# Peptides against a protein of PDB entry 6JX3: the designs that were tried, part 13

Target 1, 85 residues: chain A of PDB entry 6JX3
Amino acid sequence: AEFRLRPEISVAQTDYGMVLLDGRSGEYWQLNDTAALIVQRLLDGHSPADVAQFLTSEYEVERTDAERDIAALVTSLKENGMALP

## One batch from the design tools (peptide; made by RFdiffusion4, then SolubleMPNN)

Design b2_p28_1_s2
Fold by OpenDDE base, seed 3:
Structure b2_p28_1_s2 (fold): chain B 85 residues (1-85), chain A 28 residues (1-28)
Amino acid sequence: as target 1 above (85 residues)
Amino acid sequence: LEAANAAELARVREALAAKVAERRELRA
């Protein structure tokens, strides 16, 4: 399934990192650098598998661990109302 | 990585408010 943010979610780049804002509720979150990297690549059309492979190149992390981290982040974004199910 | 990437999400008020205001001005 394609990863997408909810229509009411805005993305902004700040000196502190990527920020996601819900324009209706006013709730907002800043992503840490790794999370921002994952979200950016997913929004660019890369698959979770692509992102996992990329992360194993950037960090000394096993492929399986990278996949779990991506899945956990995506789940969190959906549960916090930022990403579509 | 999951442990190193703990607290993936955090609220950041001031920086976000500034960027939102700027975007609204551009859309007007």
Scores: peptide ipSAE 0.029, ipTM 0.542, DockQ to the pose 0.030
Fold by OpenDDE base, seed 2:
Structure b2_p28_1_s2 (fold): chain B 85 residues (1-85), chain A 28 residues (1-28)
Amino acid sequence: as target 1 above (85 residues)
Amino acid sequence: LEAANAAELARVREALAAKVAERRELRA
């Protein structure tokens, strides 16, 4: 399944980092740099596996740890109403 | 990595307010 933001969610690039805004409720979240990188790559069409492989080279982390981090972030984004189920 | 991402999501009013204001100005 393709990772996709909900239609009401807007992305903004700020000096503070990537921000996700719900245009209906006004709820908003800022992503830290690593989370933003993950979201950007997923939105660009990379699979979670692609992103995990990328993270193992970008950071000194094991593949399994990268996969867990991506899964946790995706779950959080869905639970907070930013990403489609 | 997971520990470094402990605060993956946070509300940042200042950053959002700036972008919302910018968007409104462009649509005005």
Scores: peptide ipSAE 0.029, ipTM 0.551, DockQ to the pose 0.029
Fold by OpenDDE base, seed 5:
Structure b2_p28_1_s2 (fold): chain B 85 residues (1-85), chain A 28 residues (1-28)
Amino acid sequence: as target 1 above (85 residues)
Amino acid sequence: LEAANAAELARVREALAAKVAERRELRA
């Protein structure tokens, strides 16, 4: 399954970090640096497995923990109306 | 993952208008 943002979502790089804005509701969310990195790689076409491998090489994190974090983030993005199901 | 990463997503409370303006500048 290809990760994709909903069409009404805008992405911005701000002094607070990466921001996702829903153009219809006006609701917007900041991603912390790790979440932003995950989202960027997913949008670039990397699989969650690819991203988990990448995270374990960049951070002191176990593979299983990285996989859970990615899955949780993707779920949150879908539930908050930012990513397509 | 870095310990400083407390939350994956957080609602930004700063002025929406300013963020929208910044976005437009970035995409121009």
Scores: peptide ipSAE 0.029, ipTM 0.532, DockQ to the pose 0.033
Fold by OpenDDE base, seed 4:
Structure b2_p28_1_s2 (fold): chain B 85 residues (1-85), chain A 28 residues (1-28)
Amino acid sequence: as target 1 above (85 residues)
Amino acid sequence: LEAANAAELARVREALAAKVAERRELRA
């Protein structure tokens, strides 16, 4: 369904890239540029399919690989307590 | 892409205090 961050997660843009901070646990995660791009587009309401198509236009990657990367990232964000299930 | 970005998420605990301060500055 809709991709959403948990309420306690803050997003910050730093000199080192996008950061996700859990205000309750104090966990601090930095996203690499590709992950940040995916998260931004998902938060803007783009579907994973939309994002996969976008990635194939920005990088020399196969559509299937992009789809798997997005799915893996979403899973990681949920497992690490940053995104809602 | 997946191999190149194997570590999409990295925990940077040592920079937490500094990053919190920076976040506040961004909102100011």
Scores: peptide ipSAE 0.030, ipTM 0.545, DockQ to the pose 0.032

Design b2_p28_1_s3
Fold by OpenDDE base, seed 1:
Structure b2_p28_1_s3 (fold): chain B 85 residues (1-85), chain A 28 residues (1-28)
Amino acid sequence: as target 1 above (85 residues)
Amino acid sequence: LEAQNAAELAKVREALAEKVAARREERA
């Protein structure tokens, strides 16, 4: 399934980085630049495989490590109530 | 990379709160 944020989650760009804000609870999570890049690409409709390939070209990371990183991030976003299951 | 992402995926409790609150008010 395509990666999507929960409807109550808003994306905010700040001087300190990309933030995901829960409009109901007021809780928010900050993403570092790499995580933000992954989220942005996924929201744009790229598959995890697409993102993994992209990361290997932008960072000194192996494909398998990129895939593991993306999977872990997506899992965290779902578990923290930011992304739809 | 994974460890860095995990470390930065955290609840923010600083001056950033004011900026995020302002953004939410603008959208409301």
Scores: peptide ipSAE 0.034, ipTM 0.517, DockQ to the pose 0.031
Fold by OpenDDE base, seed 5:
Structure b2_p28_1_s3 (fold): chain B 85 residues (1-85), chain A 28 residues (1-28)
Amino acid sequence: as target 1 above (85 residues)
Amino acid sequence: LEAQNAAELAKVREALAEKVAARREERA
């Protein structure tokens, strides 16, 4: 399944980090570096499995923990209206 | 890692909102 943002969501790079902005409601969410990295890789077409492998090389995290983090983040992005189901 | 990402979605959003509002007021 392809990860995709909702049409009304725009991505902005700010001095505070990556921001996802809803152009309709005006709501926005800031992502820390790890979450931003995950979103960027998913949008580039990498699978969650690819991202999990990548995270284990960038951070001191276990593979299973990385997988759970990615799944939780994707779920949150969908629930908060940023990503398509 | 999971807890940190969940916290960023909520807490940092509010902090950024305050800074954006302050900057707009300063520029006005």
Scores: peptide ipSAE 0.037, ipTM 0.501, DockQ to the pose 0.029
Fold by OpenDDE base, seed 2:
Formats: sequence, structure tokens, C-alpha cells
Structure b2_p28_1_s3 (fold): chain B 85 residues (1-85), chain A 28 residues (1-28)
Amino acid sequence: as target 1 above (85 residues)
Amino acid sequence: LEAQNAAELAKVREALAEKVAARREERA
């Protein structure tokens, strides 16, 4: 399925990195550079497989590990109310 | 990578709230 943020979530670029803002609660969540890169590529329409392949070149990680890391991040974003299920 | 992402997925300090709101971007 397509990765999408919840409708109340906005994206902001700051000097500290990418931030996700919940417009209803007012809560802010900061992503580190790796997480931000994953989210950006997913939002651009790249599949998790595409992102995993990209990460193997950007970082010194194995494909399987990259896929696991992406899945874990997506799960966290859904559980924290930032991404749609 | 997983541990790093989990560790830094956290609430941003309140002092950044105005800056974040001012720099909202459209979803891709």
C-alpha cells in the first residue's frame, strides 16, 4: 500500500532536520537524517524496496537490514499517529 | 540504523514550535 501521512500531519524543514507536526494536538516529532530520508522517499512514491536499495549505497548496510529498518520506522510512525495504516 | 531511528524519533523542544510552524511544507 502507498505510504501516506495522516491528514493532520504537516512536514517542516528546520535547521535541526525534518519535523512532523500534528495540527490537532500540537505535538512535534523530529526525525534524524536517516529517518527523514526514508520518509521523504516514501512520500515521493518510492517503494520500501526502492528505499532499501538506495540505503545500501547511502549507508554501509545490508539490503535485509535496510528493509527491516524501514519496516520498523514505518511501524513507529503509524503507532505514533503520524502515518496512515 | 533501527536503534538510531527509534532513539531520535522524539518530541521536538517547545522552543522550536514557532520555527516549525513557519516552515510547513506540502506533502509529496
Scores: peptide ipSAE 0.036, ipTM 0.525, DockQ to the pose 0.036
Fold by OpenDDE base, seed 3:
Parts: sequence; C-alpha cells; structure tokens
Structure b2_p28_1_s3 (fold): chain B 85 residues (1-85), chain A 28 residues (1-28)
Amino acid sequence: as target 1 above (85 residues)
Amino acid sequence: LEAQNAAELAKVREALAEKVAARREERA
C-alpha cells in the first residue's frame, strides 16, 4: 500500500525538526532527523527499498535492518493516527 | 534507529499529555 498521511495531518518544519500536527485534536509529534528523512522520502514517492538504500549511505546499517526500521516507523505512524493504513 | 524513533515519538506524546493534565488542574 502507498504511504500517505491522514488528511488532517500537517507537516511543519521547525527549529527542532519536522513536526506532524493533527489539525483536529491538536496532537503533535516531533520526528528525529532519521524519521523525518524517511517520511520525506516516502512522501516524495520513494519506495521503502529506495529509502533503505539511501539510509545505508548515511548510516552504518545493513540494508535489511534499514528496511525493518522503516517498516516499524511506518507502522508506528499508522498506529498513532498520522498515516493512513 | 527503530528504538530512537520510537523513543522520541513517545516523549512527545507524554509531554503533550502532561500539558493537558496541567491545564485541567489549572481550570479546576
């Protein structure tokens, strides 16, 4: 399934990093730099595999581990009401 | 990376929950 944010979620860039804001509840989540990078790439249309390959160039992580971490983040974003299932 | 991402998200949620609770106490 294609990664997509819920319609009520807004993305903002702050001095502290990327923030996801729920426009209805006011709930917000701040992403660290790695999570922000993943989300940005996914929203740009890159596949999780593409993102994993990209991460291996930025961090000392194996491809398989990167893909697992991406999947975990996506799951978390869905469970916390930021991304569509 | 997974643990780092999860930890930061959790901290934000907790901080927001604390703010909500504090405001409720102030209004009470």
Scores: peptide ipSAE 0.038, ipTM 0.504, DockQ to the pose 0.022

Design b2_p28_1_s4
Fold by OpenDDE base, seed 5:
Structure b2_p28_1_s4 (fold): chain B 85 residues (1-85), chain A 28 residues (1-28)
Amino acid sequence: as target 1 above (85 residues)
Amino acid sequence: LEAANAAELARVRERLAELVERRRELRE
């Protein structure tokens, strides 16, 4: 289960955070630092389990909460047309 | 340190041409 962005999506670093831009519609989604970290690690090939472990090491968050956050973010990225199913 | 349960997205709409031009500088 490889995490991939849709081909029309570009990634940019702005003063307000990481942005995912749809090159067809002009719509974009701004990511907060936690979401950006998750996306970056997933794109680097880390599994959701790897990312959950990493988050619990960097933030004061329980493993279960980290796993739910990652799953919710991935679902949102797919449903909003940024990531491939 | 960012707060827990902060994995979220903020949707915004801008002019495509303007964003494409900015991408040349900002794309990672």
Scores: peptide ipSAE 0.034, ipTM 0.540, DockQ to the pose 0.032
Fold by OpenDDE base, seed 2:
Structure b2_p28_1_s4 (fold): chain B 85 residues (1-85), chain A 28 residues (1-28)
Amino acid sequence: as target 1 above (85 residues)
Amino acid sequence: LEAANAAELARVRERLAELVERRRELRE
């Protein structure tokens, strides 16, 4: 399934990283550089598998760890109302 | 539930932050 943000979520780029803002509640979350990179690639249409492979080349991390981190991040974004289920 | 979700997100951020630091060390 396609990864998508909820319609009320806005993306802002700051000197400290990507920020996701809920325009209705005012709640916001600041992503670190790696999380921002994952979200950007997913929004661009890359699969979680593509992102995992990319992370293994960008960082000295094993594929299994990258896949787990991506899955955990996506789950959290959905559960916190930032991404569509 | 909301508090639990927030804590989980914070945990994930910390893990990803470690990867960022590792990358910086490799580039230097």
Scores: peptide ipSAE 0.042, ipTM 0.540, DockQ to the pose 0.120
Fold by OpenDDE base, seed 4:
Structure b2_p28_1_s4 (fold): chain B 85 residues (1-85), chain A 28 residues (1-28)
Amino acid sequence: as target 1 above (85 residues)
Amino acid sequence: LEAANAAELARVRERLAELVERRRELRE
């Protein structure tokens, strides 16, 4: 399924890292570098499988672990109101 | 990687106006 941010969410690049900002509530989430990489690739249209393969090339991590991390992050983004269901 | 991503998201609450202003400053 297509990964999309909610319409009220903005992406900001800061000196401290990538930030997702809710334009209605003013709350935001700062992403670590790995989470930012995942979100960026998903927003660019890559599938979770593509992202998992990419992560295994960038980090010393097994494919299964990468898949779990992506799934966990996507779930968190949806539950915290950043991404559409 | 899993341990490093245990806290992949950090929530912070600030006033929207301040956040927008800061973002604008960084983009300029």
Scores: peptide ipSAE 0.024, ipTM 0.513, DockQ to the pose 0.031
Fold by OpenDDE base, seed 1:
Structure b2_p28_1_s4 (fold): chain B 85 residues (1-85), chain A 28 residues (1-28)
Amino acid sequence: as target 1 above (85 residues)
Amino acid sequence: LEAANAAELARVRERLAELVERRRELRE
């Protein structure tokens, strides 16, 4: 399935990094730099597999660890109402 | 990975209008 944010979610850059804003609730989630990179790549149309490969090329990280972190992040974004299921 | 031991997400409450204004500044 294609990764997409919910319509009420907007992306913004702050002095604290990338944030996802909920235009209805007024709350936001701040992403750490790794999460921001993952979200950006997914929104650009890259698959989780693409992103995992990218992370292993940019960081000294195991492919399995990258895959797990991506999956966990996507799950969290969906569960917290930021990404479409 | 950056921030390997940090949570991927941090929830913060702020005034929505203030955050929206910041976003506008970035777009314009």
Scores: peptide ipSAE 0.024, ipTM 0.499, DockQ to the pose 0.033

Design b2_p28_2_s2 (from b2_p28_2, 24 letters changed)
Fold by OpenDDE base, seed 3:
Structure b2_p28_2_s2 (fold): chain B 85 residues (1-85), chain A 28 residues (1-28)
Amino acid sequence: as target 1 above (85 residues)
Amino acid sequence: MRELEERKERQRREREERERREREREEE
């Protein structure tokens, strides 16, 4: 399934990093740099597998660790109402 | 997420330390 934000969620770039903002509640979530990179690549239409390959090449991280962290982030974004199921 | 971010930060510090030592040797 394609990764998509909920319609009420907007992306803001700040000096502190990427922020996801709920336009209805005013609630926001600040992403760390690695989470921001993952979200940006997913929003650009890359698959979770493409993002895991990118992380392993750019930051010399283990493929299994990249895949686990991407899956955990996507799950958290769905549970927090930021991403569509 | 913590492990990837901590690894990225370590790699950045190691690069910055290497570049500092290279500049110090060019100034001698």
Scores: peptide ipSAE 0.163, ipTM 0.584, DockQ to the pose 0.102
Fold by OpenDDE base, seed 1:
Order: structure tokens, then C-alpha cells, then sequence
Structure b2_p28_2_s2 (fold): chain B 85 residues (1-85), chain A 28 residues (1-28)
């Protein structure tokens, strides 16, 4: 399934990093730089597999660890109401 | 997530230290 944000979610670039803002509740989630990079690549239409390959080249991490961290982030964004199921 | 960010920061510091040592050797 294609990764998509909910229509009420806005992306903002701040001096403190990337923020996902719910325009209805006013709740927001600040992403660290790695989470922001994953979200941006997914929004640009890259698959989770493409993002995992990218992370292994940029951060000298194991493929399995990159895949696990991407899956955990996507799950958290869905559970927190930021991403569509 | 935390592990990836900590690795990124470590690799950045290691690169900056390498680049500093390269400049110091070019100035001698």
C-alpha cells in the first residue's frame, strides 16, 4: 500500500526539525532527522524496501535493522492518526 | 530510530575529525 498522510495532517519544517501537525486536534509530532528522512522518502513515492536500501548506504546499518525501524515508524504514524491505514 | 540517529551523529563527528587532520597535514 502507498504511504500517505491523513488529509488533516500538515508537514512543517521548523528550526527544531520536521513536524507533523493535526489541523483538527492541534496535536503534533516532532520527528528526529532520520524519521524525517524516512517520511520524506515515503511521501516522494519510494517503497519501504527502497528506503531501507538507502539507509544501509547512508548510515552503515544492517538491512534488517533499517527495515525494522521503518516498519516501527510507519506503524506508530498510523496508530497516532498521522498516516492512513 | 535512536540507534540510527546516534550512528549518523557518530559518523558525522568521525568525518569532521578526518577532514581536520587532513587540513592540519596540508598546512605542515
Amino acid sequence: as target 1 above (85 residues)
Amino acid sequence: MRELEERKERQRREREERERREREREEE
Scores: peptide ipSAE 0.158, ipTM 0.576, DockQ to the pose 0.097
Fold by OpenDDE base, seed 2:
Structure b2_p28_2_s2 (fold): chain B 85 residues (1-85), chain A 28 residues (1-28)
Amino acid sequence: as target 1 above (85 residues)
Amino acid sequence: MRELEERKERQRREREERERREREREEE
């Protein structure tokens, strides 16, 4: 399934990085630079595999580490009610 | 997430330290 934010979640760019805001609860989550990069690429329609390939090309990170971190981030975003299942 | 960010920061620092040492050797 395509990665999508829940309709109530908005994205804001701040001096501290990307922030996800729940417009109903007022809860917000600040992403670190890597999380922001992953989320942005997923929102742009890249697959988790494309994002993992991108991370290994732009940074000297292992493919398995990139894949695990993307999977963990996507899971967390779903569990925290930011992303659709 | 945290591990990947910490790796990126470490690798950037290692590159910057290498590039500095390369410049120092070219200026001698």
Scores: peptide ipSAE 0.158, ipTM 0.577, DockQ to the pose 0.107
Fold by OpenDDE base, seed 4:
Structure b2_p28_2_s2 (fold): chain B 85 residues (1-85), chain A 28 residues (1-28)
Amino acid sequence: as target 1 above (85 residues)
Amino acid sequence: MRELEERKERQRREREERERREREREEE
């Protein structure tokens, strides 16, 4: 399934990084730089596998570690009500 | 997520330290 934010979630770019805002609750989450990079590439239509390949080229990380951390982030975004199931 | 961010920050510091030592040797 394609990665998508819930319709109530907006993205803001701040001097401190990417922020996801729930327009209904007013709750917001600040992403660290790596999470922001992953979310942006997923929103641009890249697969989790494409994002893992990108992370291994930009950082000295193993492919399996990149895939695990992307999967954990996507799961967290779904569980916290930011991404669609 | 924390692991990738911590690795990124470590690699940045190691690069900055290497570049500093290279400049210090060029100024002697």
Scores: peptide ipSAE 0.164, ipTM 0.580, DockQ to the pose 0.109

Design b2_p28_3_s1
Fold by OpenDDE base, seed 5:
Structure b2_p28_3_s1 (fold): chain B 85 residues (1-85), chain A 28 residues (1-28)
Amino acid sequence: as target 1 above (85 residues)
Amino acid sequence: KKPYVRPKITKIDLSTEKGKEIKAAVEA
């Protein structure tokens, strides 16, 4: 249930936004600002529900849309080998 | 409230100049 990056993944903050580096494959992944914000909060121990609440309070987004987008992002991070199942 | 942009992840093509710039920034 806890969101966690795979051990081979490194996080870098760049002028181009957050970048995740897979130290094994050499793949680089760029996150836009929203994705970076979500990942940062999840890594800080906030639940997806917490993050959804945060998004709806700060941005012009409905709760259901925020929840969907968070879930889709987490799924993508897992499927692309960045986050642990 | 601020405008909302859906979260997006993009695999970086390291063969492009943009990809090389990002790689350089990460490794700096």
Scores: peptide ipSAE 0.707, ipTM 0.921, DockQ to the pose 0.862
Fold by OpenDDE base, seed 1:
Structure b2_p28_3_s1 (fold): chain B 85 residues (1-85), chain A 28 residues (1-28)
Amino acid sequence: as target 1 above (85 residues)
Amino acid sequence: KKPYVRPKITKIDLSTEKGKEIKAAVEA
């Protein structure tokens, strides 16, 4: 299934980077630049494999490490109530 | 290629000055 944020989650672009707001709980989550990049590409319809390829082409990271980090981020976003399962 | 930094998400502590600044920026 495609990556989607939960309906109550809003995205804000700030001087401190991308921030996700849970409109129900009032919780705020800050994403570093890499996390923001991954989330943006996933929301644009790119697959995790696409994102991994992008990361390895642009950054000093191996494919397996990129895939692991993407998977861990997605899991974290789901477990912390930001992304739909 | 650019240096790689692992992705990180951080729950913001809204009781701190930094947290309040981020909240204000989001609400602006």
Scores: peptide ipSAE 0.704, ipTM 0.920, DockQ to the pose 0.866
Fold by OpenDDE base, seed 4:
Structure b2_p28_3_s1 (fold): chain B 85 residues (1-85), chain A 28 residues (1-28)
Amino acid sequence: as target 1 above (85 residues)
Amino acid sequence: KKPYVRPKITKIDLSTEKGKEIKAAVEA
């Protein structure tokens, strides 16, 4: 399924990195560089498999670890009300 | 290859000075 942010979520690029704002609750969420990279690629239409391949090619990470971390991030974004189910 | 850091999201505490600075940056 396509990865999408909820309509009330806005994305900001700051000196502190990518920040997601929930326009309804007023909550702010900071993403570290890796999380921001993953989210950006997913929003661009890349699959989790695509992102895992990208991470293993650019970073010192094993495929299984990359896949796990991507899945965990997506789950967290959904559970915290930022991404659509 | 570059060093890998696991992805992390953090809820910002807006009562702190850093939180206030981030909020200001977002709203700028």
Scores: peptide ipSAE 0.705, ipTM 0.920, DockQ to the pose 0.873
Fold by OpenDDE base, seed 2:
Structure b2_p28_3_s1 (fold): chain B 85 residues (1-85), chain A 28 residues (1-28)
Amino acid sequence: as target 1 above (85 residues)
Amino acid sequence: KKPYVRPKITKIDLSTEKGKEIKAAVEA
């Protein structure tokens, strides 16, 4: 399934990195650089598998670890009301 | 290859100075 943010979520680029804001609740969420990279690629239409391949190519991380971290991030974004299920 | 840091999301505490700075940056 396609990764998408909930309609009330906005993305902001700041000197502190990517920030997601919920226009209804007023909550703000900060993403570190890796999380921002993953979210950006997913929003661009890349699959989690694509992102994992990208991470292993660019960073000192094994495929299994990359896949785990991507899955955990996606789950967190859904559970915290930022991404659609 | 670059050093890898696990992805992390953090709910911003808007009562802190840093939180207020981030909010201000978003809304600028």
Scores: peptide ipSAE 0.702, ipTM 0.919, DockQ to the pose 0.857

Design b2_p28_4_s3
Fold by OpenDDE base, seed 4:
Structure b2_p28_4_s3 (fold): chain B 85 residues (1-85), chain A 28 residues (1-28)
Amino acid sequence: as target 1 above (85 residues)
Amino acid sequence: KPGAKPAAVESTMSEEELQRILAELDAL
């Protein structure tokens, strides 16, 4: 399934990293570098499996840990109203 | 390879930074 942000969510790059902003409520969330990288790749059309492979290739992280982190992040983004279910 | 921190969602930016972002988005 395609990962998509909700239509009201805007993405901005800041000196501190990626920020997601809800244009209706004014709520905003700053992603740390790892989360930003995951979101960027997902938005570019890569699957969670692709992203896990990428993380393990670029960083000192085990595949299982990468997969768990990605799944947790995606769940959080959906539950917090940033990403479409 | 460099280490990777766990993914995290935060809300730590300053109000000034937020206002800058909003202004930039409005200008687009």
Scores: peptide ipSAE 0.185, ipTM 0.665, DockQ to the pose 0.142
Fold by OpenDDE base, seed 5:
Structure b2_p28_4_s3 (fold): chain B 85 residues (1-85), chain A 28 residues (1-28)
Amino acid sequence: as target 1 above (85 residues)
Amino acid sequence: KPGAKPAAVESTMSEEELQRILAELDAL
């Protein structure tokens, strides 16, 4: 399934990095650099597997660790109402 | 290759910064 943010979620670029804002609830989340990179690539249409490959290519991280990190992030974004299930 | 920190969701911005962002978004 394609990764997609919920319609009420807005993306803002700030001095602190990528911020996701829920226009309905007022909740907001600041993403660290790794999370922002993952989200950006997912929104660009890359699969989690694609992103994992990218991370292993660009950073000192093992494939399994990258996959786990991406899965954990996606789960968090869905559970916290930022991404569609 | 550079190290990669685990992906994380944070909440470190000030309330003032948040309100500025929200105001800008509302104005669009």
Scores: peptide ipSAE 0.185, ipTM 0.655, DockQ to the pose 0.142
Fold by OpenDDE base, seed 1:
Structure b2_p28_4_s3 (fold): chain B 85 residues (1-85), chain A 28 residues (1-28)
Amino acid sequence: as target 1 above (85 residues)
Amino acid sequence: KPGAKPAAVESTMSEEELQRILAELDAL
């Protein structure tokens, strides 16, 4: 399934990093640099597998660790109401 | 290769910064 943000979620770039905002509730979530990179690539249409390959190519991280991190992030984004199931 | 921190979702932004961002979005 395609990774997609919920329609009420807006993306903003701040001095603190990428922020996802729920325009209705006023809740917000700040993403660290790694999370922001993952989200950006997912929103661009890359699969989690693509992103894992990218991370292992660009950074000192093992494939299994990258995959686990991506999966955990996606789960969090869905559970927190930022991304569509 | 450079290191990479684990991906994290947090809420450490100040209220003032949040209000600024919300105001910008409202102005669109």
Scores: peptide ipSAE 0.178, ipTM 0.658, DockQ to the pose 0.142
Fold by OpenDDE base, seed 3:
Structure b2_p28_4_s3 (fold): chain B 85 residues (1-85), chain A 28 residues (1-28)
Amino acid sequence: as target 1 above (85 residues)
Amino acid sequence: KPGAKPAAVESTMSEEELQRILAELDAL
């Protein structure tokens, strides 16, 4: 399934990085650079496998570690009500 | 290649920055 944010979630770019804001509850989350990059690529339609390949090509990170990090982030975003299941 | 830190989601924004974002969204 495609990665999508929940309808009430908006994205803002700040001096500190990407921020996700729930327009209904007022909850907000700041993403660090790695998380922001992952979310951006997923929202652009890239698969987790695509993103893992990208990370290993651009950064000094092992493929397995990249895959695990992406999976953990996606799970967190879904469980915290930012991304659709 | 540069190093990559683990992905993280945090609530570390200042109140001022949050208010700026909220005001911007309200203006749309």
Scores: peptide ipSAE 0.180, ipTM 0.651, DockQ to the pose 0.142

